# Designs tried in a protein design run: peptides against a protein of PDB entry 7AE7. Part 250

Target 1, 321 residues: chain A of PDB entry 7AE7
Amino acid sequence: KVYKDLREFLEVLEQEGQLIRVKEEVNPEPDIAAAGRAAANLGKNQPAVFFEKIKGYKYSVVTNVHGSWQNHALMLGLDKNTSTKDQFYELNRRWDKFPVPPNVVKREAAPCKENVIDKDINLFEILPLYRINEQDGGFYISKASVVTADPEYPDDFNKLNVGTYRIQVKDRDRVGIQALAMHDIAVQLEKAEAENKPLPIAITIGNNPLVTFMASTPVGYNQNEYEFVGALQDGVPMDIVKSDLYDHLYVPAGSEVVLEGHIIPRVRTVEGPFGEFPGSYSGARLQCEVKIDRITHRTNPIFENLYLGIPWTEIDYLMAL

## One batch from the design tools (peptide; made by RFdiffusion4, then SolubleMPNN)

Design b2_p26_4_s2 (from b2_p26_4, 13 letters changed)
Fold by OpenDDE base, seed 3:
Structure b2_p26_4_s2 (fold): chain B 321 residues (1-321), chain A 26 residues (1-26)
Amino acid sequence: as target 1 above (321 residues)
Amino acid sequence: MEYYELKVEVTPPPEEQIKAIREAIA
């Protein structure tokens, strides 16, 4: 099985008994984080948790999507009871199919383009934002696949980077992003900042689960994560679409939400703290700031967000493969 | 690409999972 988007994957998770649907209205805090902890603490067969109704918000949240080996098996289109060993074997076998170039679809064919917001941007109207941990310095988008390109080689598709970074909401139309020196985005940002230019960015939320997986997997600077997604789909290309603002940025066609904007050059603002591990917070730091200039989203967008807790949590599974 | 809507529950999760989640949000 190959998934076009998050929704197809969530449907399969639900069919396989690997998704709990919460139909009653919940409080953003502490209920979402509490449920994520409960799911992770099951120790085996950890389900995704889908919240249909969040008090004060219009849209839904899903967490713990990659939260178990069963979910990882299903992500690969395997039987949920596939052994970890066999999952690794199959992953490695498919990895050797790289590169599998993506399909570029027309704008009209891309679900992420169903709705557009290009003025009076307010992230709180689109995303049911909440604190993941009680002591977090704000609301985090922790499971986004962030798309950037090399400013010197914008037309080189192999240098298109899709990565996962810690993102704090700063204002209605601004987010802080942690771009560490070890990340490909930091190389690209350095080039842009050298010229005092904005770095174009697309922050994509609620993706094909293999996109999220590859965005969390380090690859070479000249290797495109979408071409690995095609490999991991056993040679089936994924669908991407051109961003609205930038000709050189491509986003997953099925993304629930796409935040298009730019990293403001040579600006640093306070970001954090964030509870990366239970009882352990990364300190507040000066980080990059992104201005959101345009949002595209699916109708009734699902906010996919990461749960963090004691191992084995979703982040541990994403990093283990 | 085709438009996709998340469908209704097809298979309920195991009772143990449901119980744990409900207890956490109670």
Scores: peptide ipSAE 0.262, ipTM 0.638, DockQ to the pose 0.371; fails the geometry check
Fold by OpenDDE base, seed 2:
Structure b2_p26_4_s2 (fold): chain B 321 residues (1-321), chain A 26 residues (1-26)
Amino acid sequence: as target 1 above (321 residues)
Amino acid sequence: MEYYELKVEVTPPPEEQIKAIREAIA
């Protein structure tokens, strides 16, 4: 099976007994993180947890979507009981199909374009934000697929980068992003900052599970993650759509939320601390700042976010393949 | 655009998993 979006995958997880639906209203803190920890600590067959109602917010949260080998098997469209060995075999077989170019769909055909916010931006109205760890310096978006391009070669589709980065919410329309020197985004940012230019960015939330997987998988600087998604879909192209602000940025057509904006050149603000593991905090650092200029989103958007804790958690499964 | 709605579960999660999540949010 191939998935167009997160919702098709969540439907399959629920059908297969790999999703717990919480229908009662929960507190954003500590309940979401507590439930994510409980799900991760089950040891086997760890389910996704879908929260329909969060106190003080309008929309839903899902966590632990990639939190088990069963969920990974289902992501590949395999039987949930497929062995890790057979999952690796199938992954490698499909990897050899690279590149599979994506389909560029029209704006009117892209679910991520159902709603637009281009003024009075407030991330708290769209995302049920919460602290993952009690001592976190703020709210984190930890499972976004971040799209950037090479500012010297903006039309080179092979240099279009889709990556996962640590993102802290700083204000209603500001986020901090951790762009480490080893990340492809750091190369692109360095080029933009050399000319004192903004770097265009699209932060996409709630994607096709293979997009999230590939955004967390290191690839070459001259390789496009969307072309690997098509390979991992056994040769079926994924659907992408042009961003609203930038002709050279493409986002998954089925994204729940797309935050379009720019990295402010040569500006650094305090980011963190963040509890990467219980009792282990990455210190506060000066990091890049993103201005959010436009939001597009599906009706009743689902906020997909990670639980971070002691291995094995969802992040360990995403990085293990 | 047609709004995609999640279907009702066909196979429920194991009761032990449901219990663990319920206890974590109680």
Scores: peptide ipSAE 0.340, ipTM 0.711, DockQ to the pose 0.496; fails the geometry check
Fold by OpenDDE base, seed 4:
Structure b2_p26_4_s2 (fold): chain B 321 residues (1-321), chain A 26 residues (1-26)
Amino acid sequence: as target 1 above (321 residues)
Amino acid sequence: MEYYELKVEVTPPPEEQIKAIREAIA
């Protein structure tokens, strides 16, 4: 089984008994984090949790999508009871198929382009934002696949980077991003800042589960994560579409929400603290700031976000391989 | 590209899981 988008994966999770649908209205805090913790604490067969109604918001949230070995097996299109060993063997077998180039689809064929917001941008109208931990310095987007390119080689598709970074919401149209020196985005940002230029960025939310997996998996600077997604789909290309603002940035065609904008050059703002683990907060740091210039989204977009807590949580499953 | 919507559950999650989630959000 290959998934075109998050929704197709959530359907399979629900069919397989690996998704709990919460139909009752919940409070964004503490209910979403509490439910994510409860799901993680089940110890086995940890389901995704889908919240249909969130007080004060229009749209839904899903958490714990990658939160178990069963969900990981299903992501690979395997039986949910496939052993971790067999999942590892299958992953390695498919990895050797790299590169599998993606299909570039037309704008009209991409679900992420169904709706456009290009004025009066307000992230709170599109994303049901909440604090994961009580001491978090704000609202976090913790499961985005962030697309950037090398500003010296914008047309080199092999240098297109799709990574997962900690993103704190700063304002209705501003986010902070944690770009560490070890990340490919930091190399690209350094080049842009050397010339005092903005770095183009697309922050994508609610993707094909293999995109999210690959965005969380370190690859070489000259290796494209989308070409690995095609490999992990056993040789089936994934679908990407050109961003609206930038000719050289491509986003997953099926993304629930795409935030297009730029990293502001040579600006640093306070980011954090963030509770990476219960009782362990990364301190506040000066981090990069992104201005959001355009949003595209599916109708009734689903906000996919990570639950963070004591291992084993969703992040541990994403990083375990 | 086809538009996907969430379907009705074919296999419900275990009652223990549902209970744990309900208790967490109560």
Scores: peptide ipSAE 0.123, ipTM 0.622, DockQ to the pose 0.443
Fold by OpenDDE base, seed 5:
Structure b2_p26_4_s2 (fold): chain B 321 residues (1-321), chain A 26 residues (1-26)
Amino acid sequence: as target 1 above (321 residues)
Amino acid sequence: MEYYELKVEVTPPPEEQIKAIREAIA
């Protein structure tokens, strides 16, 4: 089975007993994190947790989408009881199908374009933001697929990067992003900053689960993550759409939320602390700042965020592959 | 590398899972 978007995957997770739906109103803190910990403690078959109602917010949250081997099997369109060994075998088999070029769909065909916010941007109106860990220095978007391009070769689709980075919300229309030197985004940012130019960016939230998986998987600088998604879909292309602000940036057509903007050149602001590991907070550091200039989103957007807690956490499953 | 045999522990019934979550958020 291939999924067009997060919603199709969540439906399958629910049908397979790998998603718990919380219908009652919850407090964003501490209930979301507490529920995630409870789900993690249910054994090895950890379900996703979908919160329909968050107090003070309009929209829903889902966590722990990749939080088990069963969820990973289902992501691959396999039986939920497929062994880790067989999952790896199938991943490797499909990996050899690279490249599978994506389909570029029209704007009108892309669910991520259903709604537009181009003024008075407030991230808190679109995303039910909460602290993942009690001691976090702010609200984090921890499971976004971030799209950037090489500013010297903006039309080279092979240099289009889709990566996962730690993103802290700084203001209504600003986020901090951790672009480490080992990340492809850092190479692209360095080129932009050398010319004192902004780096165009699209931060995409709530994607096809294979997009999120590939965004968390290191690939070559001249390899496009979307072409690997098609490979992992056993040769079925994924659907992408042109960003609204930038002709050279493409986002998943089915994204729940797309934050379009730019990394401000040569600006660094304090980011963190963040509880990357239980009891271990990465110290506050100076990190890049993104200005959000436009938001597109699906009607009733689902905020997919990473569950972090007691190992095995969702990040452990995403990195274990 | 010890292949941790993922003992497929039977996922608790959805009702028990929901109960555990409700207890955690109460």
Scores: peptide ipSAE 0.145, ipTM 0.627, DockQ to the pose 0.126

Design b2_p26_4_s3 (from b2_p26_4, 13 letters changed)
Fold by OpenDDE base, seed 3:
Structure b2_p26_4_s3 (fold): chain B 321 residues (1-321), chain A 26 residues (1-26)
Amino acid sequence: as target 1 above (321 residues)
Amino acid sequence: MKYYELKVEITPPDEAQIQAIYDAIS
């Protein structure tokens, strides 16, 4: 089984008993985080939790999508009861199929292009934002696949980077992003800032689960994460589409939400604190700031966000592979 | 990739697990 988008995966999770649907209206705080903690604390068979209705917001939230080995098996299109050993064997077998180039689809064929917001940007109208941890310094987008390119080689598809970074909402149209020196995005940003130029960026939310997986998996600077997604789909290419603002950036065709904008050169603002681990917060730091210039989104977009809690949490599964 | 053998016991969410989530949001 290959998934085109998050929705196809959520359907399979639900069919397999790996998704709990909360139909009643919940408070964004503390209910979403509380449910995520409860799901993580189950220790076994950690289901995804899908919230259909969030008080004060229009759209839905899903958490803990990658929160179990069963979910990982299903992500690979395997039986949910596939042993961890067999999952790793299959993952390694498929990894050797790299590269599998993605299909570039037309704009009209990409679900992420169903709706466009290009003025009066307000992230709160599109994303049901909440504090993940009680002591967080703000609202975080913690499970985005962030697309950037090498500003010296914008047409080199192999240098297109898709990564997961901590993103704090700073304003209606601004986010802070943690770009650590070890990340490929930091290399690209350094090049842009050397010239005092903005770095084009697309922050994609609610993706094909293998995109999210690969965005959380370190690869070589000259390796494209989308080509690994195709490999992990056992040779089936994934679908990507050109971003609206930038000819050189491609996003997953099925993304629920795409935030297009730029990292402001040589600007640093306070970001954090964030509870990366239970009871442990990273300190506030000066981090990069992104201006959001355009949003595209699916109708009734699902906000996929990470739950961070006691191991084994979703982040542990994403990082363990 | 050093795959840590995560001894994750994969069991489907049982009724108790579902209830625990609902209890947490009640």
Scores: peptide ipSAE 0.069, ipTM 0.578, DockQ to the pose 0.146; fails the geometry check
Fold by OpenDDE base, seed 4:
Structure b2_p26_4_s3 (fold): chain B 321 residues (1-321), chain A 26 residues (1-26)
Amino acid sequence: as target 1 above (321 residues)
Amino acid sequence: MKYYELKVEITPPDEAQIQAIYDAIS
């Protein structure tokens, strides 16, 4: 099975008994994090947790989408009881199909374009933001697929990067992003900053689970993550659409939320602390800042966010590959 | 690729597991 978007995957998770739906109104804190910990502590068959109603917010949250080997099997369109060995075998087999170029769909065919916010940007109106840990320095978007391009080669699709980075909400229209030197985004940012130019960026939330998977998987600088998604879909191309602000950036057609903006050149602001692991807080650091200029989103967007806690957490499944 | 061989026994979520999540958010 191939998934067009997060919603199709969540439907399958629910059908397979790998999603718990919380219908009662919850508090953003501490209930979301508490539920994530509870799900992780189940030890076996860790389900996704979908919160339909969050006090003070309009929209829903889902966590732990990639939080088990069962969910990983289902992501690959396999039986949920597929062994880890067989999952790896199938992953490797499909990996050899690279590249599978994506389909570029028209704007009117892309669900992520259903709604547009181009003025009075307020992230809190679109995303039910919460602190995962009590000592976190703020609200984090921890499971976004971030799209950037090489500013020297903006039309080279092979240099289009889709990566996962720690993103702290700084203001209603600003986020901090942790771009480490080892990441392709850091190379692209260095080029932009050398000329004192903004780096165009699209932060995509709530994607096809294979997009999220590939965004968390290191690939070569001249390899496009979308072409790997097509490979992992066993040769079925994924659907992408042009961003609204930038002709050279493409986002998943089915994204729940797309934050379009730019990394401000030569600006660093305090980011963190963040509790990446129990008992280990990364200290506050100076990191890049993104200005959000436009939001597109599906009607009733789902905020997919990562649960971070005691291993095995969702991040361990995403990074273990 | 570091192959973490996790032998995860796959069992469907039971009612107790669902209840544990509800208890955690109550």
Scores: peptide ipSAE 0.021, ipTM 0.486, DockQ to the pose 0.139; fails the geometry check
Fold by OpenDDE base, seed 1:
Structure b2_p26_4_s3 (fold): chain B 321 residues (1-321), chain A 26 residues (1-26)
Amino acid sequence: as target 1 above (321 residues)
Amino acid sequence: MKYYELKVEITPPDEAQIQAIYDAIS
């Protein structure tokens, strides 16, 4: 099976008994993290946890979407009981299908374009933000697929980068992003900053699970993650749509939320600390800052965020493949 | 993976930053 978006995947997870739905209103803290830990303690068959109602917020949160081998099997459209060995085999088989170019859909056909916010931007109105870890220095968007391009070659689709980076909410319309030197985004940012220009960015949240997977997977600088998604879909192209602000940035058509903006050139602000692993925190650092200029989102957007409970955690599974 | 760098330390939260965010959204 191929999934067009997060919602189709969540439906399958629920059907397969790999999603717990929390219908009662929860507190953002500590309930989301606590429930995630509780789910992790259920053994090897760790389900996703879907929170329908978060106190003080309008929309829902889902965590631990990639948090088990069963979920990974289902992501690949395999039986949930497919062995890790067979999952690996299938992944490798499909990898050889690269490149599978995505379909560019019209704006009107893209669910991520259902709603637009272009003034008075407040991330807290769209995303049920919470501290993932007790000692986090703020609210994090930890499972976004971040889209950037080479500012020297903006029309080179092969240089379009889709990556996952640590993103801390800094204000209603600002986020800090950890662009490490090893990341493709850092190369692109360096080029932009050399010219004292903003780097266009689209931060996409709640995607087709293979998009999230590929965004977490390093690929060559001249390789497009979307073309790997198509390969991992066994040759079925994924759907992308042009961003609203930038002609050269394409986002998943089915994204729950798209934050469009720019990295402010030559500005660094405090970001962190963040608990990247249980009992392990990365320190506070001076990191890049993104100004959010436009939001597009699906009606009743689902905030997909990372669960960082006791191993095996979602991140462990994402790193294992 | 593009995201994570393992840090083997417990860093205290930036309470001032957290409070500033809450104040900003109040």
Scores: peptide ipSAE 0.000, ipTM 0.314, DockQ to the pose 0.021
Fold by OpenDDE base, seed 5:
Structure b2_p26_4_s3 (fold): chain B 321 residues (1-321), chain A 26 residues (1-26)
Amino acid sequence: as target 1 above (321 residues)
Amino acid sequence: MKYYELKVEITPPDEAQIQAIYDAIS
């Protein structure tokens, strides 16, 4: 089984008994985190938790999507009870199929382009934002696949980077992003900042689960994560589409939400604290700031976000393979 | 592996609430 988008994966999770659908209205806090923790505490067969109605918001949230070995098996299109060993074997087998180039689809064929917001941007109108943990310094987008390119080699598709970074919402149209020196995005940002130029960025939310997986998996600077997604789909290309603002940034065609903007050069603002994978809060630090310039989104967009806390939680499973 | 300066342990949500949800999904 190959998934075009998050929705197809969620459908399979539900069919396989690996998704809990919450139809009643919930409070963003603490209900979402409580449900994530409860799901994690099952120890096995941990389901995704899909919240249809969040008080004060229009759209839905899904969490714990990658929160179990069963969900990982299903992500790979395997039987949900496939052992971790066999999952690893299959992952490695498929890894050798790299590269599998993606299909570039037309804008009109990309679900992520169904709706556009290009003025009066307010992230809170599109994303049901909440604190993942009680002492988080703000609302985080923790499961985004962030797309950036090398500003010196914008036409080199192999240098297109798709990575996962913690993102704190700072304002209606501003987010902080943690771009550490060891990340490919930091290399690209350094080049942009050397010239005091903005770095183009697309923050994509709610993707094909293999996109999210690969965005969380380190690869070579000259290796494109989308080409690995195709490999992990056993040779089936994924669909990407050109961003609206930038000719050389491509986003998953099926993304629920795409935040297009730029990292402001040579600006650092306070970000954090944030509850991280060890089960402890990282301190507040000066981090990069992104201005959101355009949003595209699917109709009734699903906000996919991580649950993380005391191990083992979703983030631990994402990091384990 | 990511390197962070860690300060405080995460406190989970209210145990009673977690348990109620746990019971509902178990």
Scores: peptide ipSAE 0.167, ipTM 0.741, DockQ to the pose 0.041; fails the geometry check

